# Peptides against a protein of PDB entry 3C2G: the designs that were tried, part 104

Target 1, 209 residues: chain A of PDB entry 3C2G
Amino acid sequence: IRTFDLLGLLLHDSDAIDGFVRSDGVGAITTVVQYPNNDLIRAGCKLLLQVSDAKALAKTPLENILPFLLRLIEIHPDDEVIYSGTGFLSNVVAHKQHVKDIAIRSNAIFLLHTIISKYPRLDELTDAPKRNRVCEIICNCLRTLNNFLMMWIPTPNGETKTAGPNEKQQVCKFIEIDILKKLMSCLSCEGMDTPGLLELRSTILRSFI

## One batch from the design tools (peptide; made by RFdiffusion4, then SolubleMPNN)

Design b2_p22_2_s1 (from b2_p22_2, 14 letters changed)
Fold by OpenDDE base, seed 2:
Structure b2_p22_2_s1 (fold): chain B 209 residues (1-209), chain A 22 residues (1-22)
Amino acid sequence: as target 1 above (209 residues)
Amino acid sequence: SVTLNSRANDVNDKFMEELKSL
């Protein structure tokens, strides 16, 4: 625990972060968070978030790491773990088609729907820190989803993968009335990615219906 | 399907109404 906090305090430099990632630091964190210790899991996921934009991650094999992290988020009802894990996911899939493919094959779309579906409406959250954290989680989910959808949007060059029938069905769940009402409750939250929500909706309506 | 497009439009319209109420 203290070691991860200290590492997080030392990893402010991009070269230090890249050095940590090149030294299999992400694999080391994922090994440590396999222990059933909530504080260790929180600290490890926070450190994952801190290194999630590292350039060295483009060369890191994520085939074993992403499925593990997705499972950790699925089974751990902890806002800090979910925040850090969805933050990590959203950063690592950005501009990386191969990483998106791993996440999607690992049921990430359904997991993101499950995460959003499990949280109460933001207007029902009276505690401002809790409300803000849930808002940030939803923004991480939206950013990740938009990043996935980009793979299936027709580009002018005609080279787009078609979404499989399962992926299409999972994406269409984000336009169901109950999930939309929940996402709408986020529009009044300071720091909500309102453009990202509108983009998600517009992309689903144009390309998946 | 015509039914999916109709539901999408209904959801779209409700979403736009809720956006206008903010």
Scores: peptide ipSAE 0.015, ipTM 0.442, DockQ to the pose 0.026; fails the geometry check
Fold by OpenDDE base, seed 3:
Structure b2_p22_2_s1 (fold): chain B 209 residues (1-209), chain A 22 residues (1-22)
Amino acid sequence: as target 1 above (209 residues)
Amino acid sequence: SVTLNSRANDVNDKFMEELKSL
């Protein structure tokens, strides 16, 4: 625990972060968070979020790391773990086709649906810190989903990968009325990614149905 | 297909209805 807090204090510049990532720091964190300690898991996932935009991650194999993190987010009820983990996911899949493919094969689309589906409507959350954290989690999910959908959008000059039948079915769950109501409740939250929500909806309606 | 366009419109209408209820 204190070691991750100290590491987080040392990782304050881009060169230190890149140095940590090049030294298999992401693999080290994922090894340590396998212990059943909630404070350790929370601190480790927060540290993963802090390094998730590192340039060195483009050269880091994520085939074993990413499925583990997705499983950790799936089984852990902690909003701070889910926030950090979905934040990490959204950053690592950005502009990285191979990382998107690893996440999708690891059932990430369905997991993101499950995460959004477990939370109440934001208008039902009276606690402002809790409401804001849930809003941030949903924004991380939306950003990740939009990043996945970009793989399957036809471009005028490119061989577009076609979404498989399972991926298409999982994507179409985000236009069901109950999940749309939950996503719409986020419009009352300051800092909601309203453009990302509209993009997700528009892309599904145009390309997946 | 005609069926896909109909489904897209139904989803769109439900979305717009929920937006008006906020």
Scores: peptide ipSAE 0.019, ipTM 0.489, DockQ to the pose 0.025; fails the geometry check
Fold by OpenDDE base, seed 1:
Structure b2_p22_2_s1 (fold): chain B 209 residues (1-209), chain A 22 residues (1-22)
Amino acid sequence: as target 1 above (209 residues)
Amino acid sequence: SVTLNSRANDVNDKFMEELKSL
């Protein structure tokens, strides 16, 4: 715990972060968060979030890291772990086709749906810190999902992959009325990525139905 | 297909109805 807090204080610039990532720092964190200690898991996932936009991650193999992190988020009920983990996921998949492919093969689309589905409606959350944290988690999920959908949207000048039948089915779950009602409850939250929600909906309606 | 467009419209209409109820 204290070591991750100290590391987080030292990793305040891009060069230090890149140095840590080049030294397999992400792999080291993922090794430590395998211990059944909630405080270590929380601190480790927070540190993962802090390094998740590092340029050095483009050269880091994530084939073993992403499936593990996705499983950790799936089984852990802690909002801080889910926030940090979905934040990490959303940053590492951005502009990285191979990382998107790893995440999707690791059932990330279904996991994102599961995360959103487990939280109550935001309008039912009276505690403002809790409501804001849940809103941020949902925004991380939306950003990640929109990043996945980009792989399957035809561009005027590019070959696009076709979504497989399973991926298409999983994506279409985000337009079911119950999940839409839950996502719409987020519109009352000041921190909601309303553009990201509208983009997701529009993309599914245009390209996946 | 006509069936895909109808389903997209039905989902869109339900979404817009729920947005009006907020």
Scores: peptide ipSAE 0.016, ipTM 0.451, DockQ to the pose 0.024
Fold by OpenDDE base, seed 4:
Structure b2_p22_2_s1 (fold): chain B 209 residues (1-209), chain A 22 residues (1-22)
Amino acid sequence: as target 1 above (209 residues)
Amino acid sequence: SVTLNSRANDVNDKFMEELKSL
């Protein structure tokens, strides 16, 4: 815990962050968060989020890191872990086809559906800090999903990969009425990525049905 | 296919109904 807090205090600039990532700092964090300590897991995932946009991550093998993080998010009910983990995921998959492929093979689409499905409707959340955190988690999920869908959207100038039947089925779950109702309840949240929600829906309806 | 378009429309209509209920 204190070590991650101290590391977070040292990682204020992009060069320090890139230095940490180049020294296998992400692998070090993922090793430490294997211990069954919730505070350590929370602190480690927060530090992962802080370095998740680092340029050095483009050169970091994520084949062992992403499956572990996805499993951690799956089993850990802590909103701060889920926030940090989905934030990390959304940043590391951005503009990185190979990282998207690792995440998808690691059942990320289904996990994101599970995350959204486990939370109450935002209109049922009376606690403003909790509601805002859940909104941020959903926005992280939407950003990640939209990033995944981009791989399968036909571009005028490129061979687009086709989504496999399993991926297509998992994507189509986001247009089921129950999850749509939950996503719709987010529209009243000031911090909601409404464009991202509409993009997700529109892309699924156009390209996956 | 006609079936796919029908399903897309049904999903769209349900979504729009939920939007109106918020």
Scores: peptide ipSAE 0.018, ipTM 0.445, DockQ to the pose 0.024

Design b2_p22_2_s2 (from b2_p22_2, 13 letters changed)
Fold by OpenDDE base, seed 3:
Structure b2_p22_2_s2 (fold): chain B 209 residues (1-209), chain A 22 residues (1-22)
Amino acid sequence: as target 1 above (209 residues)
Amino acid sequence: SLTLNSAANEEIDRFEQLLKSL
C-alpha cells in the first residue's frame, strides 16, 4: 500500500513513466491488484490512471490487461476504482483503433452504460466531493463512448467500419431519457469538459440520423 | 488470510526491486 503511494509520488517524470511502462509496469500492477485488498486495488488503479497517457503504451499489448481492468471496474463498487479505471480506459482508447476493438469485444459499451445507470442524478447528490467524483466518472464514460462512435462516422474519403448489430443496440441505450438527463446534468458542473460533452452530443446525433 | 498477505507482500517486494532497477 505505502509502496504504491510512494510509486505515485515518483511517477511525476515522463521518462520515468515511459521507463516503467516499457518494463511491463502495467502488467505488474494488474498482477498485484488481483489480490483481494481494497486499498491495494484502489492504489493500483490510481497508478494505472497516472501512466494511462504514457507514450510507451502505444507499443504495449493490452489484449489481457484491458479485459481484466474492465472486469475489475464491473465488480468493484468503489468510486475511486471506477474513476481510475474509466479514466485509464478513456486515455488508452484515444487515437488507438486496435485498443478500441479490444475494449468493444470485452463488452466496454455495455459496461459504460451500466456505470452511468448505477449513479443517481447529480442534482440529487448533496455532498460536493461525491457529486464531483460521480461527474468525473460519467465524463470518463462519455469520452470513451465518443472515441468508439467516431470509428463509425462516415468520412468523405474512407471505408468506414460499420457497427455490428449488437454494438448498435448497446449504443442505442445511451439515448434513453434517464441517461440523457445524467449527461445534461454534467454540463452544469463547474470545471467539466463542456466542449467534450457537446462533441459527444454531436457524435451521438450523427450516429443515429 | 495470512498466506494471501504474505504472497501480496512478496509480489510488492519484487515490484519494488524492479522499480529500483529502473
Scores: peptide ipSAE 0.026, ipTM 0.630, DockQ to the pose 0.016
Fold by OpenDDE base, seed 1:
Structure b2_p22_2_s2 (fold): chain B 209 residues (1-209), chain A 22 residues (1-22)
Amino acid sequence: as target 1 above (209 residues)
Amino acid sequence: SLTLNSAANEEIDRFEQLLKSL
């Protein structure tokens, strides 16, 4: 625990973060969070989030890491773990086709829907810190979904990868009225990436037309 | 519980050593 907090204090430099990632630091964290200690899991997932945009992750094998993290998020009820893990997922899949493919094969689309479905409506949350954290989690899930959907949108000059029938069916669950209401509720939260959520809304609509 | 805590501490120590090498 103190070690991860000390790390979070030392990893303010992008070069130090890249050094940590090149030294299999992500693998080391995922080994440590296998132990049934909630504080350790929370601290480890927070550190994963802190390094999730590192350039060195483009060269890091994630085939063993992503399935494990997705399973951890699936079974863990802690909002801080879910926040950190969905934030990590959102960042690592960005601009990385091979990482998107690993996540999709690891049932990420269904997991994202499950996470969003578990949380109450944001208008039912009176506690502002809790409401904001839930909004951030939903936004991490939706941003990850956007990254997946972008693979299947035709570009004017390229062969578009087609979503499989299972992926299409799982994506169709995100047009359910309750999911759309949660997306719209996130647009009303202060400090949210409203442009990114509007882009996602446009991407979702274009994926179903 | 004690064996899991010991193994967790050993992995933390290995991780701390990795960090000191950076």
Scores: peptide ipSAE 0.065, ipTM 0.691, DockQ to the pose 0.017
Fold by OpenDDE base, seed 2:
Parts: structure tokens; sequence; C-alpha cells
Structure b2_p22_2_s2 (fold): chain B 209 residues (1-209), chain A 22 residues (1-22)
């Protein structure tokens, strides 16, 4: 636990983060968070979030790591685990087709829907720290969804992967009126990536119209 | 519980050793 916190304080340098990732640091975290210790799981997922944008992750095999993390998020009703895990997911899938394909095959779209559906409306949350954390989680989920949908939007170069029928069905289930209301509620949160949420709205419109 | 805690501590120690090698 203290080691992960110390690492999170020491890994401010991009080269140190890349060094950690090249040394299978993500695998090591994944091994440690297999133990049923909530504080260890929280600290490990937070460290995963901190290294989630590392350039070295593009060379790291995520075939075993990503399904494990998705399962961890599924089984832990812990906002800090969900925040860190969805943050990690949203960063690692960005611009990485192979990682998106692993996540989608691991039922990530349905999981993201499940996460967003479990949280109350932001207007029902009176505690500002809790409301902000829930808003961040929803935005991590929505950013991840945007990254998935972008694979199926026609590029100017005419190369478009077609979403499979199952993937289309999962995305259609994700885009419920309740999800859109939560998206709109996130636009009213202070410090939110309003441009990113508007981009997702545009991506949804392009995917379904 | 004791065996799980000992195994967790061993993996933490391995992780700390990995980090000291970076």
Amino acid sequence: as target 1 above (209 residues)
Amino acid sequence: SLTLNSAANEEIDRFEQLLKSL
C-alpha cells in the first residue's frame, strides 16, 4: 500500500513511468491486486491510472491484463477502483485498435453501461466530492465509448471497420435515454471536459443517423 | 487469512525489489 502511494508520488517523470511499464510494472500491479485487500486494490488501480498514458503501454501485451481489470471493476462496488479502472481503460484504448478489440471482446461496452446505470443521477448527489467522483466515472465510461464508436465512423480515407451485429447491439443498449440524461448532467459539472462530451454527442449522432 | 497476507506481502516485496531496480 505505502509502496504504491510512494510510487504515485515518485513517478512524475515520463521516462520513469515508461521504465516501470517496460519492466512489466503493469503485470506486477495486476498480480498484487489479485489479493482480496481493498486498500491494495485501490492503490494498485490508482497506480494503473497514473501509468495509463505511458508510451511504453503501446508495446505491452494487454490480453490478460485488460480482461482482469474489467472483471475487477465489475465485482468491486468501490468508486475509487471504478474511477481508476475506467480512467485506465479510457487511456489505454485511445488510438490503439488492438486494445479496443480486446476490451470489446471482454464485454467492456456492456460493463460501461452497467457502471453508468448503477450510479444515481448527479442532481440526487448532495455531497460535492461524491458527485464529482461519479461525474468523473461517467465521463471515463463515455470517453471509452467514444473511442470505441470512432472505430466505426468512416474516415476520409474510406477505410471503415464495420461494427459486428453484436457490437452494434451492445452500443444500441448503451445509448439509452437514461445514459443521455447522465451525459447531459455531466455537462453541468465544473471542470468537466465539455468539449469531449460534445464530441461524444457528435460521434453518437454520426453512428446512429 | 494469514497465508493470503503472507503471499500478498511476498508479492509486495517482489514489487518493491522490481522498483528499486528501476
Scores: peptide ipSAE 0.094, ipTM 0.721, DockQ to the pose 0.017
Fold by OpenDDE base, seed 4:
Structure b2_p22_2_s2 (fold): chain B 209 residues (1-209), chain A 22 residues (1-22)
Amino acid sequence: as target 1 above (209 residues)
Amino acid sequence: SLTLNSAANEEIDRFEQLLKSL
């Protein structure tokens, strides 16, 4: 715990973050968060989030890390773990086709839907810190979904991967009225990436036309 | 800063040592 907090305080420099990632720091964190300690899991997932945009992650094998993290998020009810884990996921899949493929094979689309579905509507959350955290989680899930959907949108060059039938079915769950209402509620949150959520909305609509 | 990077590296080393002791 204290080591993760200290690392998190020190890893503000991109070269230090890249150094940590090159030393298998992500694998090291994922090893430590296997222990059944919620504070350790929270701290480890927070550190994962802090390194999730590291350039060195493009060279890091994620085949074992992503399935583990997805499972951790699935089973752990802690908003801070879910926030950090979905944040990590959204960053690591960005611009990385191979990482997207690992996440999708690891049932990430269904998990994202499950996460969004588990949270109450933002209008039902009276506690502002909780509401903001839930909004951030939903945004992380939706940003990750956008990154997946972008693989299946026809590019002008005609090279599009087709979503499999299972992926299509899982994506169809995001047009459920409850999910759409949660997306719309996130657009009303202050300090949210409204352009990114609008892009996602456009991407979703384009994926179903 | 160079000092922050040094401290980060030292903490990474401690973290790695800790992990090897787990």
Scores: peptide ipSAE 0.023, ipTM 0.498, DockQ to the pose 0.020

Design b2_p22_2_s3 (from b2_p22_2, 11 letters changed)
Fold by OpenDDE base, seed 1:
Structure b2_p22_2_s3 (fold): chain B 209 residues (1-209), chain A 22 residues (1-22)
Amino acid sequence: as target 1 above (209 residues)
Amino acid sequence: SLELFSRANEENDRFEEELKKL
C-alpha cells in the first residue's frame, strides 16, 4: 500500500512512467495484486491506471496482464478497483489493434456489459460522490466499447474488419434500452469524456438503430 | 464551435426519439 502510494508520487512525469513500464512495472503490480488484500488491490489498480497511457505500453506484451485484470474486475465488487481497471483497459486499447484483439478474446465486451448492467440508473443515486464514480466507470466501459466498434467501421481506404458472429452478439447487448439510457445519462454528467461517448452514440445510431 | 454543438444536440434529439421507439 504505502509503496504504491510512494510510487504514484514518483510517477508524475512521462519519462518516469515509461521507465517503470519498461522495467516490467505493470507485471510487478499484477503479481502484487494477486494477494487477497483489498487495500493492496485498490492501490495496485490505481497505480495501473496512472501508467495506463504510457508510451512504453505499446511495446509491453499484455497477453498475460489483460486476462488477469479482466478477471480481477469481474470478481471484485469494489468500485475503486472497477474504476481503475476499466480506466486502464480503456487507455491501453486506445490506438492499439493488437491490444483490442487480446481484450476481446478475453471476453472484455461481455464483462463491460455486465459492469454497466450491475449499476443502478445514475438518477437513482442520491450520493453525489457515488454517482460520479459510477458515471466514470460506465464512461470507461462505453469508451472501451467505442474503441472496439471502431475496428469494424469502414475506413476511408475501404478496409473493414469483419466482426465475428460472437463479437456481433456481444456488441448487440449494448443496444439494450437500459444501456442506451445509461449512455445518455453519462453524456449529461459533467467532466466526462464526452467526445468518446458522442462517437459511440453516433455509431449506435448509424449501425444499430 | 456553435455548429458542432448544434449538431450534437440534433443527434441527441434523434437518439432520444429512436429510444422512444424501442
Scores: peptide ipSAE 0.038, ipTM 0.637, DockQ to the pose 0.042; fails the geometry check
Fold by OpenDDE base, seed 5:
Formats: C-alpha cells, sequence, structure tokens
Structure b2_p22_2_s3 (fold): chain B 209 residues (1-209), chain A 22 residues (1-22)
C-alpha cells in the first residue's frame, strides 16, 4: 500500500512512467496484487491505471498481464478495482491491434458486457459519488468495446478482419437495448469524458444498426 | 466547432430513433 502510494507520487511525468514501465513495473504490480489483500489490490490497480497510457507499453508483452487483470476484475466486486482495471484495459487496447487480440482471446468482450449488465440504471443511483463511479466504469467498458468494434469496420480497401462466429455473437450482446440505454445514460451524465462514448454511438449507428 | 455539436446532436437524435425501433 504505502509503496504503491509512494510510486504514484513519483510517477508524475511521462519519462518516469516510461522508465517504470521499461523496468517491468507493470509485471511487478501484477505480481504484488496476487496477494489476497483488497487494499493492496486497489492500490496496485490504481497504479496500473496511472501508467496505462505510457508509450513504453507498446513494447511491453501483455500476454500474461491482460488475462490476469481480466480475471481480477471478473472476481472482484470492488468498484475501485473494476474502475482502475477497466480504465487500464481501455487505455492499453487503444491503437494496439495485438493488445486487442489478446484481450478478445481472454474473453474481454463477454466480461465487459457482464460488468455493464451488473450495474443498475444510473437514475436509480441516488448517491452522486457512487453514480459517477458507476458511470466511469461503464464509460471505460464502452470505450474498450468501441476499440474492438473498430477492428471490424470495413476499411475503404474492403479488407476487414472477419469477426469469428464467437466474436460476432459476443458483439451482438453490446447492441442489446439495455446496454444502449446505459450508453445514453452515460452521455447524459455531466462532467463525463463523452468523446469515446460519442465515437461508440457513431460506430454503432454507422456499422452495426 | 458549432458544426461538430450540430452533427453530434443529429447523430443523437438518429440513435434515439433507431433505439425506439429495437
Amino acid sequence: as target 1 above (209 residues)
Amino acid sequence: SLELFSRANEENDRFEEELKKL
């Protein structure tokens, strides 16, 4: 805990973050969070989120890290772990086809659907901090989904990755009315980072409806 | 730009209309 808090205080600049990532800092965090301590898991996942946009992650093998993180957010009911883990996932899959492929093979599509589905409607959440955190989690999941959907959009050259039958079936779950209503509810939340949700809305409208 | 906001609103209206058909 204190060590992760200290590391979080040291990782304020991009060069320090890149230095940490190049030193296998992500692997070190994932090793430490295997200890069954909720506070340690929270702190470690938060630190993962803080380094998740690092340029050095493009050179970091994620084949062992992503399946572990996905399993962690699957088994933890903790919104702070889910927030940090889905935020990490959303950032690391951005513009990285190989990372998207690892995440999809690790059942990320189904997991993200499950995470979105477990939360009530945002209008049923009277506590503003809880509502905002749930909205942020749903936003992270939907932004990650958009990054996956972009793989199957026809390029002008007619070459699209043909979604496998299992991938198609998993994607069809994200156009379910309940998921789309949660997307709209998140777009109606004040102070949310809506650009990724707006992009998802445009992706769905243009290519999936 | 005002045009980007206008397009985003038109896309929202279209999205809501398509959601009513599902």
Scores: peptide ipSAE 0.039, ipTM 0.636, DockQ to the pose 0.046
Fold by OpenDDE base, seed 4:
Structure b2_p22_2_s3 (fold): chain B 209 residues (1-209), chain A 22 residues (1-22)
Amino acid sequence: as target 1 above (209 residues)
Amino acid sequence: SLELFSRANEENDRFEEELKKL
């Protein structure tokens, strides 16, 4: 715990973050969070989030890391773990087709749907810190989904990845009225990544409605 | 820009109208 907090304080520089990632720091964190300690898991996932935009991650094999992290956030009820894990996922899939493919094969689409579906409506959350954290989680999930949807949007060059029938069925769950209402609720939240959510809304409108 | 704001509003209105049909 304190070691990860200390590492997180030291990893404020991009070169330090890249150095940590090049030293298999992500693998080290994922090894440590295998121990059934909630505080350790929380701290480790937070540290993963802190390094999740590192340029060095483009050279890091995520084939073992992503399935593990997805399983961790699937089984762990902690919003801080889910926040950090979904944030990590969102950042690592961004602009990385290979990583998107790993995440999708690891059932990420279904997991993201499950995470969003788990939470009540934001208007039912009276605790502002909890509501904000839930909104951030939903935003992370939806941003990740948008990153997946971009693979199936026709490029100007006419290259479209055909989503498999299972992937299409999983994506179709995001047009459920509950999910769409949560998207709208997130768009109304201040301080959220509204550009990514607006793009997702536009994608849903163009492709699914 | 006014154009981006207009488009965002038009997309919002469309999205809200489609949500009412579901």
Scores: peptide ipSAE 0.045, ipTM 0.642, DockQ to the pose 0.041
Fold by OpenDDE base, seed 3:
Structure b2_p22_2_s3 (fold): chain B 209 residues (1-209), chain A 22 residues (1-22)
Amino acid sequence: as target 1 above (209 residues)
Amino acid sequence: SLELFSRANEENDRFEEELKKL
C-alpha cells in the first residue's frame, strides 16, 4: 500500500512513467496485486491506470499482464478496481492491434458486457459519486468496445479481419437495446469522456445497426 | 466548432431513431 502510494506520488512526470514501464513496472504491480489484500489491489490497479497511457507500453509485452488483469476485474466486485482496470484496458488497447487481439482472446468482450450489465440504470443511482463512478466504468467499457469494433469495419482496401463467429456473437450483445440505452445515459452525464462515446455511437450507427 | 456540434447532434438524432427500432 504505502509503496504504491509513494510510487503514485513519484510518477507525475511522463519520463518517470516511461522509465517505470521500461523497467517492467507493470509486471511488478501485477505481481504485487496477487496478494489477497483489497487495499493493495486497489492501489495497484490505480497505479496501473496512471501508467496506462505511457508511450513505453507500446513496447511492453502484455500477453501475461492483460489476462491477469481481466481475471482480477472479473473476480473483484470493487468499483475502484473495476474502474482502474477497465481504464487501463481502454488505454492499452487504443491503436494497438496486437493488444486488442490479446484482450479478445482473453474474453474481454464478454467481461465488458457483464460489467455493463451488472450495474443498475444511472437514473436509479441517487448517490452522485457512485453514479459518476458507474458512468466512468461504463464509459471505459464502451470505449474499449469501440476499439474492438474498429477492427471489423470494412476498410476501402477490403482487408477486414473477419471476426470469428464467436467474436461476432459476443459483439452483437453490445448492440442490445439495454447497452445502447446505457450509452445514451452516459452521453447525458456531465464531465464524461464524451468524445469516446460519440465515436462509439458513430461506429455503431455506421456499421452495426 | 458549430458545424461539429451540428453534425454530432444530427448523429445523435439518427442514433436515437435507430434505437427506437430495436
Scores: peptide ipSAE 0.044, ipTM 0.645, DockQ to the pose 0.046

Design b2_p22_2_s4 (from b2_p22_2, 13 letters changed)
Fold by OpenDDE base, seed 4:
Structure b2_p22_2_s4 (fold): chain B 209 residues (1-209), chain A 22 residues (1-22)
Amino acid sequence: as target 1 above (209 residues)
Amino acid sequence: SVELNKRANEENDKFLEYLKSL
């Protein structure tokens, strides 16, 4: 706990973050969060989120890290763990086809659907901090989904990755009315990062409807 | 821009119409 808080205070610049990532800092965090301590898991996942946009991650193997993190999010009902973990996932899959493939093989699509489906409608949440955190989690999930959907949009050069039959079935669950209503509810929330949600709405309207 | 807001509103209306068809 104290070590992760100290590291979070030292990692304020991009060079320090890149140095930490190059020294296998992400692997070190994933080793520490294997201990069954909720406060340690929260602090470790928060630190993962803080380094999730580091340039050095493009050179870091994620084949062992991503499956572990996805399993951690699956078994922990903690909103802070889910927020940090889905935020990390969203950032590491951005513009990285290889990382998207690892996440999909690790059942990320089904997990993200389960996470979004677990939360009530935002209009049923009277507590503003809880509502905002739930909104941020749903946004992280939907932004990650948009990054996956973009792999199956035909490029002008005719190269489409053929989604496997199982991947197509998993994605079809995200076009269900409950998920689409939650997307619209998030777009109506004040203070949200709406660009990623607007991109998902545009992707659905152009390629799936 | 006014044009971006107009496109976003048109996409919003199309999406709401689709949701009503489900």
Scores: peptide ipSAE 0.358, ipTM 0.837, DockQ to the pose 0.041
Fold by OpenDDE base, seed 5:
Structure b2_p22_2_s4 (fold): chain B 209 residues (1-209), chain A 22 residues (1-22)
Amino acid sequence: as target 1 above (209 residues)
Amino acid sequence: SVELNKRANEENDKFLEYLKSL
């Protein structure tokens, strides 16, 4: 815990973060969070989120890291772990086709649907901090989903990666009324980063309805 | 941009109409 907090305090600039990532810092965190301590898992996932936009991650193999993180957020009921893990996922898949492919093969689409589906409607959450955290988690999931959906949008040259039959079935679940209502609820939340949600809404309207 | 806001509003209305059809 204290070590991760201290490390998080040292990782305020892009060069320090890139240095940490180049030294296999992500692998080191992933090793440490295998210890069955919830506070350690929270701190480690938070640190993963802090380095998740690092330029050096483009050169970091994620084939072992990403499936492990996806499994961790699947089994962990903790909103702070889910927030950090879904935030990490959202950042690492952005503009990285190979990382998207790893995530999809690791059942990320179904997992994200499960995460969104487990939370109540935001209007049922009276506690503002809890409501905001749930909204942030849903936003992370939906932004990640948009990054996956973009892989199957026809390009002007007519080249489209056809989703496999399993991926198509998983994507169809994200157009369910419950998910779409949660998207709209998050768009109505004050102080939320809405660009990613607006992009998803646009993607759905243009290509999937 | 006024045009971006207009497009966002049009997309919002279409999305709400779609939600009502479900």
Scores: peptide ipSAE 0.350, ipTM 0.834, DockQ to the pose 0.043
Fold by OpenDDE base, seed 3:
Structure b2_p22_2_s4 (fold): chain B 209 residues (1-209), chain A 22 residues (1-22)
Amino acid sequence: as target 1 above (209 residues)
Amino acid sequence: SVELNKRANEENDKFLEYLKSL
């Protein structure tokens, strides 16, 4: 705990973050969060989120990291772990086709749907901190989904994988009425970063409705 | 190649139409 808190306090600079990532810092975190300590897992996942936009991650193999993180999110029903893990996932898949492919092969689409579906409606959450955290988690999932959906939109540059029939069906679950309602609820939440949600709504409207 | 790009776009279009049908 104290070590990750100290690292989080030292990683205020983008060059320091890149240096940590180049030194296999992500691998080090994933090793430490294998210990059955919830506070350590929370702190490690938070640190992963803090380094998730690092430029050095483009050179980091994620083949072992992403399946592990997805499993961690699946087995730990902790909102802080889920928030950090879905935030990490959203950032690392952005503009990286190979990372999207690893995530999809690791059942990320189904997991993200399950995460969104398990939370109550935002209007049923009276506690503002809890409501905001749930909204942030849903936003992370929906931004990640948008990044996946973009792989199936025709681009002039033509390198799109044919999604398997199962992947198609899994993606279609995100246009169900419950998910669309949650998208709209998150767009109505004050203080939320909405650009990514607006992009998803636009993607659905242009390409899926 | 232009043909590979065309085929990829056609496959994506078919996929999008499938998603719209669900």
Scores: peptide ipSAE 0.160, ipTM 0.661, DockQ to the pose 0.036
Fold by OpenDDE base, seed 1:
Structure b2_p22_2_s4 (fold): chain B 209 residues (1-209), chain A 22 residues (1-22)
Amino acid sequence: as target 1 above (209 residues)
Amino acid sequence: SVELNKRANEENDKFLEYLKSL
């Protein structure tokens, strides 16, 4: 716990973060969070989120890390774990087709849908910190789903490396009215990072309408 | 920009109309 907090305080520099990642720091975190301690799991997942945009992750094999993290999110109902884990996932899949493929093979689409679906409507959450955290989780999930949808959008250069029609169907299955209402609720939430949600809305409007 | 906001509003309205159709 305190070690991860200390690491979190030290990992404000991009070179330090990259150094940590190059030293298999992500693997070290995933090893430590295997111990059944909720505070340790929270701290470890938070540290994963903090390093999730590191340039060194582009060179880090995620074949063992992503399935583990997805399983961790699945079995832990903790919003802080889910927030950090979905944030990590959203960042690592961005612009990385091979990472998207690992995530999809690891049942990420279904898990993300399950996460979004389990939360009540944001208007039913009277506690502002809880509402904001739930909104952030839903945003992380929706940004990740958008990253998956984008695999089937024709690029101006005509090279769609289309993931298979089955994976498209999996993503499309979860663009249901409940998810779309939650997207709109998140867009109306104050202080949210909306660009990724706006992109998802635009993707839906172009691909489904 | 004003134009970006206009497009975002138009997309919002279109999306709301789509939601009503579901």
Scores: peptide ipSAE 0.372, ipTM 0.843, DockQ to the pose 0.042

